# Ledger of designs, part 16: peptides against a protein of PDB entry 5JXT

Target 1, 319 residues: chain A of PDB entry 5JXT
Amino acid sequence: SLLPKKEINVYIGMSEMQVKWYQKILEKDIDAVNGAGGKRESKTRLLNIVMQLRKCCNHPYLFEGAEPGPPYTTDEHLIYNAGKMVVLDKLLKRIQKQGSRVLIFSQMSRLLDILEDYCVFRGYKYCRIDGSTAHEDRIAAIDEYNKPGSDKFIFLLTTRAGGLGINLTTADIVILYDSDWNPQADLQAMDRAHRIGQTKQVVVYRFVTDNAIEEKVLERAAQKLRLDQLVIQQGRAQVAAKAAANKDELLSMIQHGAEKVFQTKGAFGTMAEKGSQLDDDDIDAILQAGETRTKELNARYEKLGIDDLQKFTSESAYE

## One batch from the design tools (peptide; aimed at target 1 E67 T74 L78 I114)

Design b1_p12_2 (made by RFdiffusion4)
Pose (drawn by RFdiffusion4):
Structure b1_p12_2 (pose): chain A 317 residues (1-241, 244-319), chain P 12 residues (1-12)
Amino acid sequence: SLLPKKEINVYIGMSEMQVKWYQKILEKDIDAVNGAGGKRESKTRLLNIVMQLRKCCNHPYLFEGAEPGPPYTTDEHLIYNAGKMVVLDKLLKRIQKQGSRVLIFSQMSRLLDILEDYCVFRGYKYCRIDGSTAHEDRIAAIDEYNKPGSDKFIFLLTTRAGGLGINLTTADIVILYDSDWNPQADLQAMDRAHRIGQTKQVVVYRFVTDNAIEEKVLERAAQKLRLDQLVIQQGRAQVAAAANKDELLSMIQHGAEKVFQTKGAFGTMAEKGSQLDDDDIDAILQAGETRTKELNARYEKLGIDDLQKFTSESAYE
Amino acid sequence: SAPSTFAERREE
């Protein structure tokens, strides 16, 4: 029995420093922010703003010249200058206290570099797979974290790095520092720990910058994730739109017994006998329209799970 | 205080 994973959006604010940088990004190209300029502009200008705001929502130190002036030290400012780091510090502390281990995913390798300095600062044992990591390296990194009684606690990965089917069930908590544009990428990262061999409840925390660009980014991915489900659930429809033996058999046998019983004429003909007054016609049209409504209202309301014929139906016996 | 490894990497 594999427990369904708990996915939780953790909505996070921004530090005072992030607001300064967030405002500068928006100011440096306020024209495009207000939707100015021609409609012919290429997508490049706006997408550059998206990248900067994404970096800003992650950590201000991703911008050169942002870290407090030289010389550079790795201290508490690494934590308190990014809202996500403040939430993560207490979250990681609570995770270790309850005997849990955690996989931390990110879109940007430069952010895992910042998380490296944090792990060394707090004394956390950790592993990293980067996507810019050789094959033999990440095999050892997987094994080191999956070793029984492993020294490690945190596993730093990029959402895409490892490839398909790698197993990290020796962890039961997943933290998505930032989200991906395609939902299948984040969902695959969660399934590094949420797969066969996982014994404990998998909990996934997704850091989202509330009232900023990442909240809006998330709604779109949630929509695209909902669209994918509808396509996959309806993937049986085109194969259904020939005729089975039973379908052909049912068409022929339908009402055949009543036909055999009949010596004279059938229904509408036996009761009225090829002569029809106005009242008889009116009853035929009223009964038909009623049947027509009930038939259409029944089938136009159905779903794929009702129309889909099982392959075992072809096993006529 | 410990130097910043992230800043040293950036200078490289």

Design b1_p12_2_s1 (made by RFdiffusion4, then SolubleMPNN; from b1_p12_2, 5 letters changed)
Fold by OpenDDE base, seed 3:
Structure b1_p12_2_s1 (fold): chain B 319 residues (1-319), chain A 12 residues (1-12)
Amino acid sequence: as target 1 above (319 residues)
Amino acid sequence: MKPSRFAERRAA
């Protein structure tokens, strides 16, 4: 029988460089961030801020002029300048030592470009599929990854390209490097490993930048997922339509953790204490804390009815 | 291995 997948949110502090770039993004549009634009502030402008903040949470080198150079080098700076890369680097060593194989999903093909450089730098053999991958190359990559005795450890995928009905049950670990606004896209990604033919316990690690926009992206995704479940259970198909965040929701998401980001000198959390020098005990602590917060998040939304789930709960923005 | 698209952008 297929074992139920274990899902763990991995809450990760920003690196010092991420904090600096996150501050810079907020400062550039400070009037919009403070809601001072009033009725004139476009939803499009707020969506652009959200997208820049999400890029920052993924890797600061997604911005022009962020990478140190010329000369540009593939070195440890590619890792320590992004909290997610620091955790990924330690986690992948553990996963490999356990004899597991891993799917890494992102919304951003440009992040997969960084992850390719990282894989080369660490000597990890990988496959890649994104939205630009030709059909023939996609088949070849899947077959190369799934073949018996494949030396490919990592499969790099964009969430949407990976969601397209493929079987990757030769992997037992899934890393969601970032989250989709639609939780169904992430579920479809997980279901590439968590499917008939899987023989191992599938574990899903969802990376979430702590004290940042990504916590609110995750909360909104969890809320939507619960709403979708209740709508299906109650036969009320019409309720699903309000999926797009309103202006006030986007503002609340942008503002989440912004004050603490402005007050922070250096990195956040474990990134401030140890930076790239995380050990196995630090990873275990991060995973344990993540498992607890994941249970708490799920328990919060399990108690809500359809009417409550249709309202954006702003209350968690100031705690 | 071919340089990644990121490596290619850094070399340009």
Scores: peptide ipSAE 0.328, ipTM 0.873, DockQ to the pose 0.134
OpenDDE base, seeds 1, 2, 4, 5: peptide ipSAE 0.195, 0.089, 0.205, 0.289; ipTM 0.802, 0.752, 0.803, 0.847

Design b1_p12_2_s2 (made by RFdiffusion4, then SolubleMPNN; from b1_p12_2, 5 letters changed)
Fold by OpenDDE base, seed 2:
Structure b1_p12_2_s2 (fold): chain B 319 residues (1-319), chain A 12 residues (1-12)
Amino acid sequence: as target 1 above (319 residues)
Amino acid sequence: MKPSRFAARRAE
């Protein structure tokens, strides 16, 4: 029988470099961040800010001129300059020691490019599929990963490319490096490993940058998922249509944690305390805290009715 | 090994 998947949100502090770049993104559009643009502020401008902040949460090297150099090197700086990479690096080492195999999903093909460099640097054998991968190369990569005795440890996928009905039940760990705005895309990604033919307990780690826009992306995705479930259960198909974030929602998401980011000198949370020197106990603490916060998040939305879930309930960072 | 797409873009 297929075991239920275990899902854990892994809340990760920003590195010092991420904090600096996050501040720089907010400062560049400070009038929009403060809501001073009023009704004239374009939804497009707010969406652009959201996308830059999400890039920062993933890796600062997604920005031109962020990477230290010349000379440009593939070295430890690729890891310690991004909180998610620090946690990923420790987690992958544990996963490998357990004899597990892992799917890593991202929305950003450019992040997969960084993860390829990381895999080469750590000596992890991998496969890759994104939206630009030819159909034949996609089949070949899946077959190479799924073959009996495959030496491929990691499969790197864009969430949408991974969602296309493929079977990856030869992996038992799923890392969502970032979240989709549509929770169904992430579920479809998880279902590549959590499907008929899986023989192991599937564990899903969802990386979430703490005190940043990604918490609000996650909350909105969880709210939408619960709303979609209730609409299906109540036969009210018409209610699901408000899928696009409005301007006020986007502004509230941008403002979330912005004040604390501006006040912060250096890194956040465990990244400030330990930096790149996370040990196995620090990882266990992060995972335990994440499991608790995941239960709390789920419990928050499980109690809400359709009418409550249709309201954007995120408190302004200034209320 | 083929250079990663990230390494290739840094070499351009």
Scores: peptide ipSAE 0.355, ipTM 0.866, DockQ to the pose 0.140
OpenDDE base, seeds 1, 3, 4, 5: peptide ipSAE 0.089, 0.217, 0.103, 0.090; ipTM 0.752, 0.822, 0.778, 0.762

Design b1_p12_2_s3 (made by RFdiffusion4, then SolubleMPNN; from b1_p12_2, 6 letters changed)
Fold by OpenDDE base, seed 2:
Structure b1_p12_2_s3 (fold): chain B 319 residues (1-319), chain A 12 residues (1-12)
Amino acid sequence: as target 1 above (319 residues)
Amino acid sequence: MKPSRFMERRLK
């Protein structure tokens, strides 16, 4: 029988470079961030800010002129300049030692390009598919990864490309490097490993930048998932359609953690204390804290009815 | 080893 998947949100502090770039993004559009534009503020402008903040949470080198150089090098700076890379680097070493194989999903093909450099730098053998990969090349990459005795450790996928009904049950670990706005896209990605033919316990690690926009993306995705489940269970199909974030919701998401980011000199959390020198105990602490916060998040939304889940209560941002 | 797409963009 297929074992239930274990899902853990991994809450990760920003590196010093991420904090600086996150501040710069907020400062560039400070009037919009402060809500000074009011009803006149463009939803498109707010969506752009959200997109830039999510890029920053993934890796600062996604911005032009962020990477140190010339000369441009692939070295430890590729890792320590992004909190998610620091945690990923330690987690992949553990996963490999366990004899597991891993799917890494992202929304951003440009992040997969950074992860390819990282794989080469660490000597990890990998496959890749994204939205631009030809159908034949996708089949070839899947077959190369799934073949008996495959030496491919990592599969790099865009979440949407991974959602296309493929079987990757030869992997038992899933890393969601970032989250989709649609929780169903992430579920479809997990279902590539968590499917008939899986023989191992599937573990899903969802990376979430702590004290940043990604916490609110996660909360909104969890809320939407619960709403979709309740709507299906109650036969109330008409309710699901209003799920697009409004301007006030986007503004609240942008403002989340912004004050603390502006007050921060250096990195956040364990990244401030240890930088890139995370040990196995630090990783265990991050995973344990993540498991606790994941249970709390799920328990919060399991108790809510449809009417509560339709009200985006801004009040939970001040507790 | 062929450079990644990210490396190829940095070398341009």
Scores: peptide ipSAE 0.163, ipTM 0.788, DockQ to the pose 0.143
OpenDDE base, seeds 1, 3, 4, 5: peptide ipSAE 0.138, 0.189, 0.053, 0.070; ipTM 0.765, 0.827, 0.739, 0.749; seeds 1, 3 fail the geometry check

Design b1_p12_2_s4 (made by RFdiffusion4, then SolubleMPNN; from b1_p12_2, 6 letters changed)
Fold by OpenDDE base, seed 5:
Structure b1_p12_2_s4 (fold): chain B 319 residues (1-319), chain A 12 residues (1-12)
Amino acid sequence: as target 1 above (319 residues)
Amino acid sequence: LPPSRFAARRLA
């Protein structure tokens, strides 16, 4: 029988460089962030801020002038300048020692470019698929990864490209490096490893930047997922979970943790205390705290009815 | 150190 997947949200502090870039993004549009832009601030402007903040949470090198150089070289700075990379680097060492194989999903193909350089730097053998990968190359990458005795440890995937019907049951670990706005896209990604033919316990690690916009992206995704589940269970096809955040929701998401980010002069949380020198006990503490917060998050939404969930989700129709 | 392929793709 297929074992139920274990899902753990991994809450990760920003690096000092991420805090500096997060501040710069907020400061550039401070009037928008403070809600001072009035009726003239387009939903598009807020969506752009959200996308920049999400890029910052993933890796600061997604911005021009963040990567040290020239010369531009791959070194330890690629890791310590992003909280998610610090945790990923420790977690992958553990996963490899356990004899597991891992799928890493992101929304951002440019983040996969960074992860390729990381894989080469650490000597991790990998496959890659994104939305630009030709059909033949996609088949070849899947076959190479799934091959009996494959030396490919990591599969790098964009969530949407990885979501297209493929079987990757030769992996037992899934890392969601970031979250889709549609929780079904993330579920479809997880279900590439969690399918018939899987022989191991599938564990899903969802990376979430703590005290940042990604907590609100996660909360919104969890709420939407619960609503979708209740709609399916109750046969109420018309309860349209609003796919698109409203202006006020976007503003609230942007403002979440912004004050603390402006007050912070260094890194956040464990990144401030340990930086890149996280040990195995620090990783265990992060995973345990993440498991607790995951249970608490799920328990909040499990108690809510359809009407309560609809009040917090902007109204849009699933036709 | 290996050259950053990410940087090369950004500058291309």
Scores: peptide ipSAE 0.534, ipTM 0.952, DockQ to the pose 0.653
OpenDDE base, seeds 1, 2, 3, 4: peptide ipSAE 0.501, 0.107, 0.496, 0.527; ipTM 0.946, 0.761, 0.945, 0.950

Design b1_p12_3 (made by RFdiffusion4)
Pose (drawn by RFdiffusion4):
Structure b1_p12_3 (pose): chain A 317 residues (1-241, 244-319), chain P 12 residues (1-12)
Amino acid sequence: SLLPKKEINVYIGMSEMQVKWYQKILEKDIDAVNGAGGKRESKTRLLNIVMQLRKCCNHPYLFEGAEPGPPYTTDEHLIYNAGKMVVLDKLLKRIQKQGSRVLIFSQMSRLLDILEDYCVFRGYKYCRIDGSTAHEDRIAAIDEYNKPGSDKFIFLLTTRAGGLGINLTTADIVILYDSDWNPQADLQAMDRAHRIGQTKQVVVYRFVTDNAIEEKVLERAAQKLRLDQLVIQQGRAQVAAAANKDELLSMIQHGAEKVFQTKGAFGTMAEKGSQLDDDDIDAILQAGETRTKELNARYEKLGIDDLQKFTSESAYE
Amino acid sequence: PPVYPSFIKKRE
């Protein structure tokens, strides 16, 4: 029995420093922010703003010249200058206290570099797979974290790095520091720990910058994830739109017994006998329209799970 | 002693 994973959006604010940088990004190209300029502009200008705001929502030290002036030290400012780091510090502390281990995913390798300095600062044992990591390296990195009684606690990965089917069930908590544009990428990261061999409840925490660009980014991915489900669930429809033996058999046998019973004429003919007054015609049209309504209202409301014929139906016996 | 950030070394 594999427990369904708990996915939680953790909505996070921004530090005073992030606001300064967030405002500068928006100011440096305020024209494009207010939707100025021609409609012919290429997508490049706006997408550059998206990248900067994404970096800003992650950590201000991703911008050169942002860390406090030289010389540079690795201290508490690495935590309190990014809202996500403040939430993560207490979250990681609580995770270790309850005997849990955690996989931390990110879109940007430069952010895992910042998380490396954090792990060394707090004394956390950790592993990293980067996507810019050799094959033999990440094999050892997987094994080191999956070793029984492992020294490690945190596993730093990029959402895409490892490839398909790698197993990290020796962890039961997943933290998505930032989200991906395609939902299948984040969903695959969660299934590094949420797969066969996982014994504990998998909990996934997704850091989202509330009232900023990442909240809006999230709704789109949630929509695209909902669209994918509808396509997959309806993937049986085109194969259904020939005729089975039973379908052909049912068409022939329908009402055949009543036909054999009949010596004279059938229904509408036996009761009225090829002569029809106005009242008889009116009853035929009223009965038909009623049947037509009930038939259409029954089928136009159905779903794929009702129309889909099982392959075992072809096993006529 | 103060520890210099590894992410700045990688940037250079």

Design b1_p12_3_s1 (made by RFdiffusion4, then SolubleMPNN; from b1_p12_3, 7 letters changed)
Fold by OpenDDE base, seed 4:
Structure b1_p12_3_s1 (fold): chain B 319 residues (1-319), chain A 12 residues (1-12)
Amino acid sequence: as target 1 above (319 residues)
Amino acid sequence: PPRRPRYLERRE
């Protein structure tokens, strides 16, 4: 029988560089961040801020002029300048040592470009699929990854491209490097590994930048997922998933952790304490803390009724 | 030569 998947939110502090860029993003639009634009503030402007903050949470090199150079090099700076990369780098070593194979999902094809450079730098053999990958190339990549005795350790996917019904049961680990606004997209991604033909315990690691907008993205996604479940269970098909994040919701999400980010000198959390020098015990502590916070998050939303769950609406703002 | 990052190559 297929074992239930284990899902763990991995809460990751920002690197010093991410904090600096996060501050810069907020400062650039400080009037919008403070709500000074009032009713005149464009929803588009707030969505743009949200997207820049999510880019920052993923990797600061998603911004022009962030990478040190010229000369531009693929080196340890690619890892230590992003908290998620620091955790990923240690986690992948563990996963590989365990004889597991891993799917890495992101919303951002540009992040997959960074992850390709990382894979080459670390000598990880990988496959890639994104939204631009031709159908034939997708089949070839899937077949190469799923091949008996495949030397491909990592599959890099955009969450949406991975949602297309493909079977990747030859992987047992799923890393969601970022979250979709639609929790169903992430579930569909997980279901590439967690389906008939899987012989191992599937473990899903969801990376979440701590004290940042991504916590609110996760909360909103969890709320929506619970709402969807309750609607299905109650047969109330007419509970319109309330529309788009309103301006106030977007503003609240942007403001989350902003004050602490402005007050922070250097990195956050474990990134401040250990930076790139995380050991196996540090990873275990992060995973254990993540498992606890995951249970707490789920327990929070399990107690809520439909009416309480309808306070946050999920729009997928994809650029 | 140091490998140029692919994410930089795709921006140019």
Scores: peptide ipSAE 0.297, ipTM 0.824, DockQ to the pose 0.599
OpenDDE base, seeds 1, 2, 3, 5: peptide ipSAE 0.237, 0.062, 0.147, 0.241; ipTM 0.810, 0.772, 0.755, 0.811; seed 5 fails the geometry check

Design b1_p12_3_s2 (made by RFdiffusion4, then SolubleMPNN; from b1_p12_3, 8 letters changed)
Fold by OpenDDE base, seed 3:
Structure b1_p12_3_s2 (fold): chain B 319 residues (1-319), chain A 12 residues (1-12)
Amino acid sequence: as target 1 above (319 residues)
Amino acid sequence: APVVPAYLLRRK
C-alpha cells in the first residue's frame, strides 16, 4: 500500500547577503512598500516587488551584480550566501547517506542553473527538466533517472514541468525549494514521487524563508488548499477561490517581517549562530521546529469555514 | 508607522 506522504515545512533564516539584498529591494521602492501610493499604486508594481523578494529568498545570485567576480568561480560562497543552500547542502548529505534519491522543485529555472553549479561542485549526479526541455530530452532524462541502478541522485525540476504526469517513484524525497501560489501545483509535483509504484515513505521538505514574504506565500497557499477542499466537500463549485491576491494582500505580504529585516545587522536565526557550519543536531532541530510549525499552520486553517477562508487574514502581519 | 524607516526616505 502507498504510505501517506510526510510533509514538513523547513523554516530557514536568511544569510547576511540575503538580508542586505532584501533591504535593498524594499528600499528601492519605499513608497510602494509603505503603501504611500494608495489607490494609485499598481498591482503590477506590488507583484514586481513580491517577485524580487521571492528571488532574494531563493538566492541572491539571481540578481545582476550579486555574484562575486570576475573571475566567477563556483565555491563555498554559492552555499553560504543563501540560507536555503546551507540547509540543502546538509540535508542532501543525510539523504544520500540514507540511500534515498531526491526530486528538487523550484518555480525558477534560473535557480535550477545555480543548483546545477552546486551539483557539479559537490559531485552530485543529476538530471534536469524545465519548461524549455525538449520532449525527447525530457523522456531521456526520466528514463536515465528511473533506470535500475541509476547513479543519478538528484532530479532538478521546475514545478510546472514536473507537474506533467511524470512517474518518478524511484525517488522517495521531495524538496520544494520554493512554493507555488497555487498549492495544487506543489501537490502535482509531490505526486511524481508519491504515486503507485512507490515502495518507500515519501518525505516532502518545503523550504520557507523565515521572517520573509515566503511565510505569507505559504499561508496563502495553505488557505487556498483548505478552501479548495471545503468547496469540493460542500459541492459549492461556484465558490471561485480568488486566485489572485488583491493590492492590500500583496502589500501585507511585502511588509511581513520587513521591520525585523531592517533591524538585522547580519543573518537570521541559525544562519546568524552557525552560518554554513550547521551540524546534524542543528538540522534535526530545524526539522523538528518545522514539523511543529507545520502542524500549527494546518490546525489554523482546518478550523476555518469557507467565508473565513475567503478573507485574507491580515492579523498575522504584526506577530 | 512606515515599515521602511524614515531615514531611508531622506536618502531619496
Scores: peptide ipSAE 0.056, ipTM 0.638, DockQ to the pose 0.011
OpenDDE base, seeds 1, 2, 4, 5: peptide ipSAE 0.050, 0.068, 0.031, 0.029; ipTM 0.613, 0.696, 0.647, 0.488; seeds 2, 5 fail the geometry check

Design b1_p12_4 (made by RFdiffusion4)
Pose (drawn by RFdiffusion4):
Order: sequence, then structure tokens, then C-alpha cells
Structure b1_p12_4 (pose): chain A 317 residues (1-241, 244-319), chain P 12 residues (1-12)
Amino acid sequence: SLLPKKEINVYIGMSEMQVKWYQKILEKDIDAVNGAGGKRESKTRLLNIVMQLRKCCNHPYLFEGAEPGPPYTTDEHLIYNAGKMVVLDKLLKRIQKQGSRVLIFSQMSRLLDILEDYCVFRGYKYCRIDGSTAHEDRIAAIDEYNKPGSDKFIFLLTTRAGGLGINLTTADIVILYDSDWNPQADLQAMDRAHRIGQTKQVVVYRFVTDNAIEEKVLERAAQKLRLDQLVIQQGRAQVAAAANKDELLSMIQHGAEKVFQTKGAFGTMAEKGSQLDDDDIDAILQAGETRTKELNARYEKLGIDDLQKFTSESAYE
Amino acid sequence: STTRKSYAERWK
């Protein structure tokens, strides 16, 4: 029995420093922000703003010249200058206290670099797979975290790095520091720990910058995830749109018994006998329209699970 | 706390 995973959006604000940088990004190209300029502009200008705001929502130290002036130290400012780091610090502290281990995923390798300095600062044992990591390296990194009684606590990965089918069930908590544009990528990262061999409840925390660009980014991905489900659930429809033996058999046998019983004429003919007054015609049209409504209202309301013929139906016996 | 190079120097 594999427990369904708990996925939680943790909505996070921004530090005073992030606001300064967030405003500068928006100011440096306010024209494109207000939707100015021609409609012919290439997508490049707006996408550059998206990248900067994404970096800013992650950590201000991703911008050169942002960390407090030289010389550079690794201290508490690494935590309190990014809203996500403040929430993560207490979250990681609580995670270790309850005997849990955690996988931390990110889109940007330069952010895992910042998380490396944090892990060393707090004394956390950790592993990293980067996507810019050799094959034999990440094998050892997987084994080191999966070793029984492992010294490690945090596993730092990029959402794409490891590839398909790698197993990290020795962790039961997943933290997505930032989200991916395609939902299958984040969903695959969660299934590093949420797969066969996982014994504990998998909990996934997704850091989202509330009232900023990442909240809006998230809604789109949730929509695209919903669209994918509808396509996959309806993937049986085109194969259904020949005829089975039973389908052909049912068409022939339908009402055959009643035909054999009949010596004279059938229904509409036996009761009225090839002569029809106005009243008889009106009853035929009223009964038909009623049957037509009930038939259409029954089938136009159905779903794929009702129309889909099982392959075992072809096993006529 | 520890001293270090900048992140821009380190990524190069």
C-alpha cells in the first residue's frame, strides 16, 4: 500500500532587499511591463523580465553586486535576505527534528550553489546531483543517500538532473524551491521519493512567492496539468470512433423474438392497419419526439468510461 | 561565519 502524497503550496513573501531588486527589474523596462510598444515585438524582451523576476523570487544573491559589500561572508544574511530561505530554515529544522529527510529541487543550479553554502553554514550533511554531473558521480550520490544509516540529510537536485527512474525512497519529504513550466517535470521530481519502496507518507512542499510572479506562474502550470489529465482520460475516444461480433449480433437479434411471434403485422401496422387518421399520426409524432428527447439526453450526458468497450467484450462465449 | 569570494567570482 503506497500512500498518496501530500502536496502543499507554501505561500511566501519577499524580504526588503528583494523588493528593492524586484522594483528595479520592473523599472529598468517599465515600458514592456505596462504593455507598451508594438505588438510585433519578439517574445525575448518579456521573457527576460520573467527570468529576472524568477531569480529575484528565488534569492537576491543571484544578481551580481547584490550580496553585502566586500569582503564577502557566509552568515545569517544568506538566510534573512530571501523569504524562501527564512521559511526553509525553520522547515528544515523541523524536518530533522521529526526524523525526516528531504529532497530539495530547483530550476537553477546557481541556487543550489547558494543552498550548498547554507548547508555548510548550518552543518548539514548533503548530496548534490546537478544535471551537469557525470553518470558515475550521481550513481555514487544516489547510493550515498540511500545507504542504510546514511550520514546525509538533505539532497540537492535540479528538477531535471537525474533522469528517469532514479530512486530516493530513503527520503519522505520533497521541497520544490521553485516550480517548472511543465507540470510533469515537478511531478517526476516528487516521484523520486514517492514510488515503490517508500514506506512513509510523502509530503511535498512547493515554495511559491505570493502576490508576485510565481503565483501567476503556478496557476498556468495547474491549468496545463488539468488539460493533460483530460487528454489522457479521453485517450480511448478515437480508437472507438468497425463492429464487434456481439455488436453485429445484437443488431440482428434485437426484437427478433417478437418478429417470430408475430403472424400478422408489427406494432404500428397491427394496431391501425395501413390506414391512419390524423389522430394516429399525431400520436406517432408525439411518441417519437418524447423518445427522441430521452434518448439524446441520456447519451449526450455520458462519458468515456461508459462508452468504452472492454477488450473482454470481444471474448464472446 | 566564513570569508569567501563573491558568487560571481566563484561561478566563473

Design b1_p12_4_s1 (made by RFdiffusion4, then SolubleMPNN; from b1_p12_4 with T2R T3L K12A)
Fold by OpenDDE base, seed 4:
Structure b1_p12_4_s1 (fold): chain B 319 residues (1-319), chain A 12 residues (1-12)
Amino acid sequence: as target 1 above (319 residues)
Amino acid sequence: SRLRKSYAERWA
């Protein structure tokens, strides 16, 4: 029988460089961040800020002028300048030692470019699929990954491209490097490994930048998922919260952790204490803390009824 | 370490 998947949110502090760039993003549009634009603030402007903050949470090298150089090199700086890369680097080493194989999903194809360079740098054999990958190349990559005795350890995928009906049950670990706004896209990604033909316990690690916008992205996704589940269970198909975040929700998400980010002179959390020098105990602590916070998050939304879940997702039907 | 283009140059 297919074992239930284990899902763990991995809460990761920003690197010093991420904090700097996160501050810079907020400062660039401080009036919008403070809500000073009021009714005149465009939803598009807020969405742009959200997107830049999410890029920062993924990797600062997604911004021009963040990468050290010239000369430009793939080296340890690719890892230590992004909290998620630091955790990923240690986690992949553990996963490999366990004889597991891993799917890494992101929303950002440019992040996959960074991850490819990282894989080459660490000597990890990989496959890649994104939204631009030709159908034939996609099939070839899947077949190369799934072949008996495949030496491919990692599969790099964009969440939406990887969600398209493919079977990757030859992997037992799923890393969601970032989250989709639609929790169903992430579920579909997980279901590439967590499917009939899987023989191992599937473990899903969802990376979440702590004290940043990604916590609110996660909360909103969890809320939406719970609402969708309750709506299906109650047969109330009309209540499916298709609503895009309103301006106030976006503003609240942008503001989350912003003050603390402005007050921070270095990295956050374990990144401040250990930097790139995380050991196995540090990873275990991060995973354990993540498991606890995951349970707490789930328990928060499990207690909520449809009406409570809708208060945060409510389509103001009248705008 | 291999010399490469910056990510900015790759994505330009």
Scores: peptide ipSAE 0.685, ipTM 0.961, DockQ to the pose 0.600
OpenDDE base, seeds 1, 2, 3, 5: peptide ipSAE 0.683, 0.299, 0.262, 0.380; ipTM 0.961, 0.875, 0.847, 0.909

